# Designs tried in a protein design run: peptides against a protein of PDB entry 5KEZ. Part 56

Target 1, 320 residues: chain A of PDB entry 5KEZ
Amino acid sequence: NVAIYNPFRPWWERYQPVSYKLCTRSGNEDEFRNMVTRCNNVGVRIYVDAVINHMCGNAVSAGTSSTCGSYFNPGSRDFPAVPYSGWDFNDGKCKTGSGDIENYNDATQVRDCRLTGLLDLALEKDYVRSKIAEYMNHLIDIGVAGFRLDASKHMWPGDIKAILDKLHNLNSNWFPAGSKPFIYQEVIDLGGEPIKSSDYFGNGRVTEFKYGAKLGTVIRKWNGEKMSYLKNWGEGWGFVPSDRALVFVDNHDNQRGHGAGGASILTFWDARLYKMAVGFMLAHPYGFTRVMSSYRWPRQFQNGNDVNDWVGPPNNNGVI

## One batch from the design tools (peptide; aimed at target 1 D150)

Design b2_p22_8 (made by RFdiffusion4)
Pose (drawn by RFdiffusion4):
Structure b2_p22_8 (pose): chain A 320 residues (1-320), chain P 22 residues (1-22)
Amino acid sequence: as target 1 above (320 residues)
Amino acid sequence: TLDGFLYFPGGAGFTPAFIKKS
């Protein structure tokens, strides 16, 4: 991923890929393989956050400011370490004047245009699908059990299916024959938009962002909500079917208060209420549950938004 | 029961866990 130095090494630089080499602030390929093997050998699975909708920001300076020193040039669309060229991006397919996503009532541009200027991969091309599949198959053979598909709303459901069609079965040393990767797709669907999370049920599960937003408001006793109203919690509140939902109280993004749910999202900063919300979630049968494990940062709210929400993991001069 | 962890390539520094219910 791009090594971003202003601001200093933000957590979200990891969502701007430079290549598919397994080389990050978290470690190299040897350390990654070692982790996956050791965890599988004690029966704990690894799920990978797959960033496949885009490479890095179009305005990032060319050079080797990358976590493995790989060269890249966003202006010329050259990512030789993969390799990707200008033919591999959606510049000619997007129809907005800016080339970015401008209107979320237009399902097409949400898919084909740049998400906040991030170079949008042409996922309809077999070559691009193959390079992504090669990356995910490398991970599957190492022994990962599934994937979180980042920014799934900005990918066509069919393109996702075409990529998944190319994946190996899970490593037969640890998983039964014919096992398939667990897929959960990050789609923020609070209603009112043309894109529905149900559009993605053919590919795997989806993140149910309504879950934590509603639970936070209820536990906080905001907007007239009471815990007694949770008697019909689940699809009764308009959530996706339980067998398609990945649920959580907060995630790494919206725990910073700017996300789906804003200030209602309970986090470790609200420890007493947070424990209650996690407890309710873990006790209730709805969904497959994910628990957040976080790091502290110097929160500094100005106008209800944290100007330090970009701060990366605890580090000494960028070393985690 | 602990099912697994979510891994973030790029050193985002988070370690979320998946939990299987009984």

Design b2_p22_8_s1 (made by RFdiffusion4, then SolubleMPNN; from b2_p22_8, 11 letters changed)
Fold by OpenDDE base, seed 2:
Structure b2_p22_8_s1 (fold): chain B 320 residues (1-320), chain A 22 residues (1-22)
Amino acid sequence: as target 1 above (320 residues)
Amino acid sequence: PLDGFVYYPGGAGYRDRLWRKE
């Protein structure tokens, strides 16, 4: 991914890929392989956060400022380490003046235009699908158990399906023969927009962002809500079917309070209430549960916004 | 990434128009 130095190595640089090389601030491919092996050997499975909707931002300077040193040029859509070129992006398909998503009520814009300037891959192309599949298959062959698909809302479900159809079975050294990768898709669906979580049920589980948001309001006792109202928690609250839901109290985005739940989201900063929420989630049968493991950072609020929300995990001069 | 959130220096966080209604 791109290496950002202003601010100094933020967490979100990880979501701006320039190659599919397994070489980042967290380590190299050999170290990753070693970690996966050691985890699998004790029954801990690895699921990769796969960023396949886009490459880096269009405004990032060309050069070799990346975690693996790979050259890239966002301006010309040149990512030779893949390789991708201008033919592999949706620039010509997006019809907005800016090239970015401007109207979230237009499903075509949401999927064909750039998410906040991030170069949008043409996932309709078999070439692009194959490059992504090769990346994911390499991970599968190493021994990962599945994937979180980042920004799935911004990809056509059929394109995702086409990629998934190219995937290998899981590594038989650790998984039963014929096992398929576990897939869960990040889809932010709080209602009111044309793209629905149900559009993605055919590909795997989806993130249920209403879960943490609603649970937060209940535990905070907002609007007179009571714990007794959780009797029909799950589908009864308008959530997706349990067998399609990946549930969580918070994630790295809404932990920073700028979307998909807002102030209702409980985090480790609210320790007592957070423990209650996580305890409830783990005890309740609805959905597949995910527990957040995060870190403290020096929060500084200015006009209601944390100016340090970019801070990544503890590191030694940029190395994790 | 989060819908509308800008992942580069100087970018402003996206405020979801829907969660504010809750």
Scores: peptide ipSAE 0.039, ipTM 0.726, DockQ to the pose 0.040
OpenDDE base, seeds 1, 3, 4, 5: peptide ipSAE 0.034, 0.038, 0.037, 0.036; ipTM 0.722, 0.729, 0.728, 0.725

Design b2_p22_8_s2 (made by RFdiffusion4, then SolubleMPNN; from b2_p22_8, 8 letters changed)
Fold by OpenDDE base, seed 5:
Structure b2_p22_8_s2 (fold): chain B 320 residues (1-320), chain A 22 residues (1-22)
Amino acid sequence: as target 1 above (320 residues)
Amino acid sequence: MLDGFLYYPGGAGFRDEFVEKE
């Protein structure tokens, strides 16, 4: 991915890929392979956060400022380490003036335009699908158990399916023959927009963001809500079917959120309430549960916004 | 609800910004 130095090595640089090389601040491919092997040998399975909707920001300077030293040129859409070129992006398909998503009520914009300047891959192309599948299959062959698909809301479900159909079975050294990767898709659906979580049920589980938002409201006793109202928690609260839901109290994104919905999210900063929410989540049978492990950073609020929300995990001069 | 801050030179924003309705 791109190495960002202003601000200094933020967490979100990880979501600006320039290649599919397993070479980042977290380690190299050999170290990753070693970790996966050791985890699998004791029954701990690894799921990869796969960024396949886009490459890096369109305005990032060209050069070799990346975690593995690969050259890239966002201006010309040149990513030779893949390789991708201008033919592999949706620039000509997006019809907005800026080239970015401008209206989330337009599903076509949401899927064909750039997410906050991130170069949007043309996932309709078999070439692009194949390059992504090669990346994911390499991980499968190493021994990972499945994937979180980042920014799934911004990809057409059919394109995702086409990629998934190219995937290998899981590594038979640790998984039963014929096993398929576990897939869960990041889709933010709180209602009122054209793109629905149900659009993605055919590809695997989806993130249920209503879960953390509503649970936070209840635990915080906002709007007079009571714990007793959780008697029909799950589908009774309008959530997706349990067998399609991945649930969580918080994630790395909404830990840094503000305003509507964001303020209800419970995090480790609210230690007592957070433990209550996590305890409830783990005790209740609805959905597939995910527990967050995060870190502290020096929060600095200005006008209700944390100006240090970019801070990444603990590091020594950029090295994790 | 707001999620994830994204930044690139010359622009910045959150991935999703919408009002919770349910």
Scores: peptide ipSAE 0.031, ipTM 0.647, DockQ to the pose 0.043
OpenDDE base, seeds 1, 2, 3, 4: peptide ipSAE 0.024, 0.033, 0.034, 0.033; ipTM 0.541, 0.657, 0.661, 0.655; seeds 1, 2, 3, 4 fail the geometry check

Design b2_p22_8_s3 (made by RFdiffusion4, then SolubleMPNN; from b2_p22_8, 9 letters changed)
Fold by OpenDDE base, seed 4:
Order: C-alpha cells, then sequence, then structure tokens
Structure b2_p22_8_s3 (fold): chain B 320 residues (1-320), chain A 22 residues (1-22)
C-alpha cells in the first residue's frame, strides 16, 4: 500500500493498495506466512481484510513511496506491480463531475465512481477479476481461512461472485479437503439507500451495522430504550438473517466517529457500557460475532471531530 | 433518529452515511 507521511503513517494508508504484494508495516510475506502457520497450528484461523474495490487515492503522488517499494502512478492509473493500467478502472464509466460518488441514493454511482477519491477498479473485466483472484488464492495457499471484503457496497454483487468463483479450496494442511473460504462483506445498510445487505447474501455473510447502533442506544438508555426490549433481539429487530450476519459492537471506522465512537456506538472509550455490550453480544446467539481489539491515541476534538482520528497502531518509526 | 457517518481522512472525507430513520 501507499506509505503516507503526512499525517505520519495513518491507519487508513492500509486501505490504499498499489500492489498485491504481501509486504506492509506489519511485516513481509515470509513473516506473514510464518504467522499464519503458527496460528493454524494452534487452531487460530486468519481472515484477511481484502481491499479489492480500488487502488490508492487519485491525488497521491506518483513514485515508489509504498510499503513494498513498488512504483505506482495514480494520475495515469499505472500500477505495474499488478499490473493495472487506465483500462482497468471505471473512470469512463463514472458520470459524476468529480469522478467521486456524489449521491449515495444512486447505486450506479456508489459502485462505479470513486470512493472518496480512491481509484475504482473495473471489476466487470475478467482481467481485473483474475488479478484479484490470484492475490486471494495466494493467500489461501498460504493458509488463510477466509476474507473480509472491504467496501463491498461499492462492488457489484455479481462481480464479487465472479471473483469468488475463481478461488481455490482452503489449504488441506489445516482445513478439511474441499473447504471453501469464509467470506464476510462490509456493507453499510441502515436503510434509506438503494443498496441492501440482501444484495450480497449470495456471496457470504454481511456486516450488520444496525447491531452496534441499536445495542448502543439500548445500553445508553437513549430514547427510552430498555434492556427488556432485547427479548426479540436479532431478526425481530429487523436485522438480517442470523446466518448472514456478522455482528460487532464497534469497528475501526465507527470508533472514530464523532470523536467518541459515533452517535450510539459504544467503544472502549466508554469502558463500562462497552463491556456490557460485548458481553451481551457474546452471550446472544444471533450472528457471527467479532470482537474489536483496538488501541488508544491522543484525541483532539475540533467541532466535535477528533482531528487525530488518523493515528494508527503503536509503531516504531512507522513499523508495527 | 440515529445519525452518524464514516469518515475517510485519506480521501475526500465523507465515506458513508450512518443514518437511521425512525
Amino acid sequence: as target 1 above (320 residues)
Amino acid sequence: MLDGFIYYPGGAGFRDRLIEKE
């Protein structure tokens, strides 16, 4: 991914790929392989956060400022380490003036235009699908158990399916023969927009963002909500089917919202209430649960927003 | 009404809306 130095190595640089090489602030491919092996040997499975919707931001300077040293040029859409060129992006398909998503009520914009300036890959192309599949298959061969698909809302479900159909079975050294990778897709669906979580059920599980939002409201006792109302928690609250849901109290994005974790979202900053929420989540059978492991950073609020929300994990001069 | 947003500081800012209608 891109190495960003202003601000200094933010967490979000990880979501700006310039190649599919496995060398990041967290280590190189050999170290990753070693980690996966050691984890698998003790029954801990690894799921990779796969960024396959886009490459880096369109405004990033060309050069070799990347975690693997790969050259890239966002201006010319040149990513030779893949390789991608201008033919592999949706620049001509997006019809907005800015090239970015301008209207989230337009599903076509959401999927064909740039997410906050991130160069949008033409996933309709078999070439692009194959390059992504190669990347994911390499990870499968290393021994990962599955994937979180980042920004799935911004990809056509059929394109995702086409990629998934190219994937290998899991590594039989640790998984039963014929096992398929576990897939969960990041889709933000709180209602009111045309793209629905149900659009993605065919590809795997989907993040249920209503879970953390509603649970936070209840535990905070906002709007007269009571714990007793959780009697029909899950589908009874309008959430996706349990077997399609990945649930969580917070994630790395919404714990940075509004400086203290967004509106109703509970985070480690609200330790007592957060523990209650996590405890409830783990005790309740609804959905596949994910627990957040995060870190503290020096927050600085301006107009209700933390201007230091970019701060990444503890590191040694950029190396984690 | 529950409102919120996901901010992507590495891009143009606003990434997605977290708005729930009552």
Scores: peptide ipSAE 0.035, ipTM 0.658, DockQ to the pose 0.041
OpenDDE base, seeds 1, 2, 3, 5: peptide ipSAE 0.033, 0.033, 0.032, 0.022; ipTM 0.660, 0.681, 0.679, 0.651

Design b2_p22_8_s4 (made by RFdiffusion4, then SolubleMPNN; from b2_p22_8, 11 letters changed)
Fold by OpenDDE base, seed 2:
Structure b2_p22_8_s4 (fold): chain B 320 residues (1-320), chain A 22 residues (1-22)
Amino acid sequence: as target 1 above (320 residues)
Amino acid sequence: PLDGYVYYPGGAGFRDQLVEKE
């Protein structure tokens, strides 16, 4: 991914890929392979956050400022380490003036235009699908158990399926022969938009963002909400089917920017309420549960926004 | 109230709003 130094190595640089090389602040490929092996050997499975919707931002300076030193040029859409070129992006398909998503009520824009400037990959192309599949298959062959698909809302479900259909079975050294990778897709669906979580059920589980949001309001006792209302928690609250849901109290995105948004979301900053929410989640059978392990950072609020919401995990001069 | 937003991976800013629209 791109190496950002202003601000200094923010967490979100990880979501701006310039190659599919397993070479990041967390380590090199050999170290990753070693970690996966060690984890698998003790029954801990690894699921990779796969960023496959896009490459880095269109405004990032060209050069070799990346975690593995690979050259890239966002301006010319040149990512030779893959390789990708201008033919592999949706620039000509997106019809907005800016090239970015401008209207989330237009499903075509949401999927064909750039997510806040991030260069949008042409996932309709078999070449692009194959390059992504090769990346994911390499991880599967190393021994990962599955994937979180980042920004799934911004990809056509059919394109995702086409990629998934190219995936290998899981590594038989640790998984039963013929096992398929576990897939869960990040889709933000709180209603009111044309893209629905149900559009993605065919590819795997989806994130249920209503879960943390609604649970937060209940535990905070906002708007007259009561714990007793949780008697029909799950599908009874309009959530996706349990077998399609990945549930969580918070994630790395919505635990940030408390002043501007996510007010209902419970985080470690509200330790008591957060523990209540996590405890409830783990006790309740609805959905596949995910527990957040995060870190504190020096929050600095200006006009309701944390200007330090970019701060990444604890590190030694950029090395994790 | 669900008047929050989700951070986008490209930098500081709005990716998706955590507001119930129904």
Scores: peptide ipSAE 0.033, ipTM 0.655, DockQ to the pose 0.045
OpenDDE base, seeds 1, 3, 4, 5: peptide ipSAE 0.032, 0.018, 0.032, 0.029; ipTM 0.661, 0.604, 0.649, 0.654; seed 4 fails the geometry check

## One batch from the design tools (peptide; aimed at target 1 Y15 H54)

Design b2_p23_1 (made by RFdiffusion4)
Pose (drawn by RFdiffusion4):
Structure b2_p23_1 (pose): chain A 320 residues (1-320), chain P 23 residues (1-23)
Amino acid sequence: as target 1 above (320 residues)
Amino acid sequence: ASDYTAPSAAVAARDGYYPKAKP
């Protein structure tokens, strides 16, 4: 991923890919393989955060400011370490004047245009689908059990299916024959938009962002909500079917207060209420549960938004 | 000052945090 130095090494630089080499601030390929093997050998599975909708920001300076020193040039669309060229991006397919996503009532541009200027991969091309699949198959053979598909709303459900069609079964040393990767797609669907999370049920589960937003408001006793109203918690509140939901109280993004749910999201900063919300979630049968494990940063709210929400993991001069 | 522009609140609420790099 791009090594971003202003601001200093933000957590979100990891969502701007430069290549598919397994080489990050978290470690190299040997350390990654070692982790996956050791965890599988004690029965704990690894799920990978797959960033496949885009490469890095279109305004990022060319050079080798990358986590493995790989060269890249966003202005010329050259990502030779993959390799990707200008033919591999949606510049010609997007219809907005800016080339970015401008209107979320237009389902087409949400898919074909750049998300906040991030170079949008042409996922309809077999070559691009093959390069992504090669990356995910490398991970599957190492032994990962599934994927979180980042920014799934900005990918066509069919393109995702075409990529998944190319995946190997899970490593037969650890998983039964015919096992398929666990897929959960990050789609923020609070209603009122043309894209529905149900559009993605053919590919795997989806993140249910309504879950934590509603649970936070209820536990905080905001907006007239009471815990007694949780008697019919689940699809009774308009959530996706339980067998398609990946649920959580907070995630790495919206724990910073800017996200789906804003200030209602309970986090480790609100430890007493947070424990209660996690407890309710873990006790209730709805959904497959994910628990957050975080790091502290110097929060500094100005106008209800944290100007330090970009701060990366604890580090000494960028080394984690 | 940052070399990135934070997403609007509406974008961040719907897509998460994806700052745009400034030219």

Design b2_p23_1_s1 (made by RFdiffusion4, then SolubleMPNN; from b2_p23_1, 7 letters changed)
Fold by OpenDDE base, seed 1:
Structure b2_p23_1_s1 (fold): chain B 320 residues (1-320), chain A 23 residues (1-23)
Amino acid sequence: as target 1 above (320 residues)
Amino acid sequence: SSAYEDPSAETAARDGLYPKAKP
């Protein structure tokens, strides 16, 4: 991914890829292989957060300022480490003046335009699909068990399906022959927009962002809500079917107050309430559960916003 | 004990979840 120095190596630089090389501040490919092997050997499976909707931001300076030193040029859409070129992006499909998503009520913009400046890949192209599948298949070969598909809301479900259809079975060293990768898709659907979680059910599970948002309000006793109302928690609350839901109390985005739940989201900063919420989530039989593991950062609130919400994971090993 | 059915939620876009690219 791109190396961002202002602010200094933020968490979100990881979501700005310039190649599909396994070479980041989290480690190199050998270290990753080692981790996957060790985990698999004790029954712990690895699911990769796959950033396949886009490459880096359009405003990032060209050069070799990346975690693996690969050259890239956002201006010319040149990512030779893949390789991608200008033909592999949706610049010509996006009809907005800025090239960015401007109206989230327009599904075509949401899927064909840049998410906050991130260069949008032309997933309609078989070439692009194949490059992504190659990346994911490499991970499958290493021994991962599945994927979180980042920014799935911004990809056409059919394009996702086309990529998934290219995936190999899981590594038979650890998984039964014929095993398929576990897929869950990050789709922020809190209602009110044309893109629905149900659009993606055919590809795998979907993140249910209503879960953490609503659970937060209940645990916080907002609006007179009571724990007793959780009797029909899940589908009874209008959530997606249990077998399609991946549920969580918080994630890295909404932990920082960014969308998808707002102030209702419980985090480790609200230790007691958070433990209650996580405990309830793990105890209640709805959806596939995910527990957040995060880190502390020096929060600095200005006008209600944490100006240090960019702070990335701690790193003290000298890795780039 | 009453059960709750969640009404239609307010719209929330992913706009701004990722910061703008830095030069």
Scores: peptide ipSAE 0.027, ipTM 0.470, DockQ to the pose 0.171
OpenDDE base, seeds 2, 3, 4, 5: peptide ipSAE 0.006, 0.017, 0.017, 0.022; ipTM 0.421, 0.499, 0.486, 0.524

Design b2_p23_1_s2 (made by RFdiffusion4, then SolubleMPNN; from b2_p23_1, 7 letters changed)
Fold by OpenDDE base, seed 5:
Structure b2_p23_1_s2 (fold): chain B 320 residues (1-320), chain A 23 residues (1-23)
Amino acid sequence: as target 1 above (320 residues)
Amino acid sequence: ASSYQDPSAETAARDGIYPKAKA
């Protein structure tokens, strides 16, 4: 991914890829392979956060300022480490003046235009699908158990399916023969927009962002909400079917007090309430549960906003 | 900034902060 130095190595630089090389601030491919092997050998499975909707931001300077030193040029859509070129992006398909998503009530913009300047891959092309599949298959062959598909809301479900159909079975050294990768898709659906979580049920599980948001309001006793109202928690609250839901109290995005869930999201900063929420989640049978492991950062609020919400995990001069 | 953020998520989240009671 791109190496951003202003601010200094923010967490979100990881979501701006310039190649599919397994070479980041967390380590190189050999170290990753070693970790996966060690984890699998003791029954711990690895699921990769796969960023396949886009490459880096269009405003990032060309050069070799990346975690693995790969050259890239956002201006010309040149990513030779893949390789991608101008033919592999949706620039001509997006009809907005800016090239960015301008109206989230227009599903075609949400899928075909750039998410906040991130160069949008043409996932309709078999070439692009194949390059992504090669990346994911490399990880499968290393021994990962599945994937979180980042920004799935911004990809056409059929394009995702086409990629998934190219995937290998899991590594038989650790998984039963014929096992398929576990897929869960990040889709932010809190209602009010044309894109629905149900659009993606055919590809795998989806994130249920209503879970953390609604649980937060109950635990915080906002708007007179009571724990007794959780009697029909799950589908009874309008959530997706349990067998399609991946549930969580917080994630890395909404832990920072903005985005999906807003201020209702409980985090480790509110330790007692957070433990109550996590305990409830783990005790209740609804959905596939995900527990957050995060870090502290020096929060600095200005006008109600944390100006340090960019801060990444503890590191040594940018190296984790 | 080049942060990964859905600009519509903030509005959606705000609208969902005070849900109808589920009994």
Scores: peptide ipSAE 0.026, ipTM 0.537, DockQ to the pose 0.067
OpenDDE base, seeds 1, 2, 3, 4: peptide ipSAE 0.020, 0.014, 0.018, 0.026; ipTM 0.528, 0.475, 0.524, 0.565

Design b2_p23_1_s3 (made by RFdiffusion4, then SolubleMPNN; from b2_p23_1, 9 letters changed)
Fold by OpenDDE base, seed 2:
Structure b2_p23_1_s3 (fold): chain B 320 residues (1-320), chain A 23 residues (1-23)
Amino acid sequence: as target 1 above (320 residues)
Amino acid sequence: ASAVERPSAETAARDGLRPKFKP
């Protein structure tokens, strides 16, 4: 991914890829392989956050300022380490004046235009699908158990399916022969927009952002909500089917107020209420559960916004 | 006493933009 130094090595640089090489602030490929092996050997499975919708931001300076030292040029859409070129992006498909998503009520913009300037990959192209599949298959062959697909809302479900159809079975050293990778897709659907979580059920599980949002409201006792109303928690609250749901109290985005759910989202900053929410989630049978492991950072609020929301995990001069 | 059961009202909301890129 790109190495960002202003601010200094923010968490979100991880979501700006310039190659599919497995060398990052966390380590090199050998170290990753070693970690996967050690985890698998004790029954701990690894799921990779796969950033496959886009490459880095269109305004990032060209050069070799990346975690693996790979050259890239966002301006010319040149990513030779893949390789990608201008033919592999949706610049000509997006019809907005800016090239960015301007209207989330237009499903074609949401999928064909750039998410906040991030160069949008042409996932309709078999070449692009194959390059992504090669990346994911390399991880599968190393021994990962599956994937979180980042920004799935911004990809056509059919394109995702086409990529998934190219994937290998899981590594038989640790998984039963014929096992398929576990897939869960980040789709933000709180209602009111044309893209629905149900559009993605065919590819795997989907993040249910209503879960943390509504649970936070109840536990905070907002709007007269009561814990007793959780009797029909799950589908009874309009959530996706349990077998399609990946549920969580919070994620890295909405811990910082950036994602779906708003101020209702409970986080470790409100420790007591958060423990209540996580405890309830783990006790309740609805959905596949994900527990957050995070960190504190020096929050500094200005006009209601944390100006330090970029701060990444504890590190030593950028090295984790 | 029986608990009050009700579905949650779906609230229309746009996605918050993730700070993945700052121009």
Scores: peptide ipSAE 0.034, ipTM 0.586, DockQ to the pose 0.102
OpenDDE base, seeds 1, 3, 4, 5: peptide ipSAE 0.026, 0.026, 0.026, 0.026; ipTM 0.627, 0.627, 0.596, 0.621; seed 3 fails the geometry check

Design b2_p23_1_s4 (made by RFdiffusion4, then SolubleMPNN; from b2_p23_1, 7 letters changed)
Fold by OpenDDE base, seed 2:
Structure b2_p23_1_s4 (fold): chain B 320 residues (1-320), chain A 23 residues (1-23)
Amino acid sequence: as target 1 above (320 residues)
Amino acid sequence: SSSYERPSAETAARDGLYPKAKP
């Protein structure tokens, strides 16, 4: 991915890929392979956060400032380490003046235009699908158990399906023969927009962002909400079917006040309430549960916004 | 009541998560 130095190595640089090389601040491919093997050998499975909707931001300077030193040029859409070129992006499909998503009520924009300037891959192209599949298959062959698909809302479900159809079975050294990768898709659906979580049920599980948002309001006792209302928690609250839901109290985005859920989201900053929420989640049978493991950072609020929301995990001069 | 209506949409919630940045 792109190496950002201003601010200094923010967490979100991870979501601006310039290649599919397994070479990051966390280590090289051999170290990753070693970790996967060691984890699998003790029954701990690895799921990769796969960033396949886009490459890096269109405004990032060209050069070799990346975690593996690969050259890239966002301006010319040149990513030779893949390789991608201008033919592999949706610049010509997006009809907005800026090239970015301007209206989230237009599903076509949401999927064909750039998310906050991130160069949008043409996932309709078999070449692009194949490059992504090769990346994911390499991970599968290493021994990962599945994937979180980042920014799934911004990809056509059919394109995702086409990629998934190219995937290998899981590594038989650790998984039963014929096992398929576990797939869960990040889709922000709080209602009111044309893209629905149900659009993606055919590809795997989806994130249920209503879960953390609504649980937060209840536990915070906002708007007269009562714990007794949780009697029909899950589908009774309009959530997706349990067998399609991946649930969580918070994630790295909304823990910083970004994305779905707003101020209702409970985090470790409110330890008591957070423990209540996590405990409830783990005790309740609805959905596939995900527990957050995070870190503290020096928050600095200005006009209601944390100006240090970019701070990544603890590191030694950029090395994790 | 134990039932709950769908919350209001959080339009453009994804915006701002990955800001444009230069190295």
Scores: peptide ipSAE 0.022, ipTM 0.587, DockQ to the pose 0.187
OpenDDE base, seeds 1, 3, 4, 5: peptide ipSAE 0.019, 0.020, 0.022, 0.021; ipTM 0.589, 0.600, 0.558, 0.573; seeds 1, 4 fail the geometry check

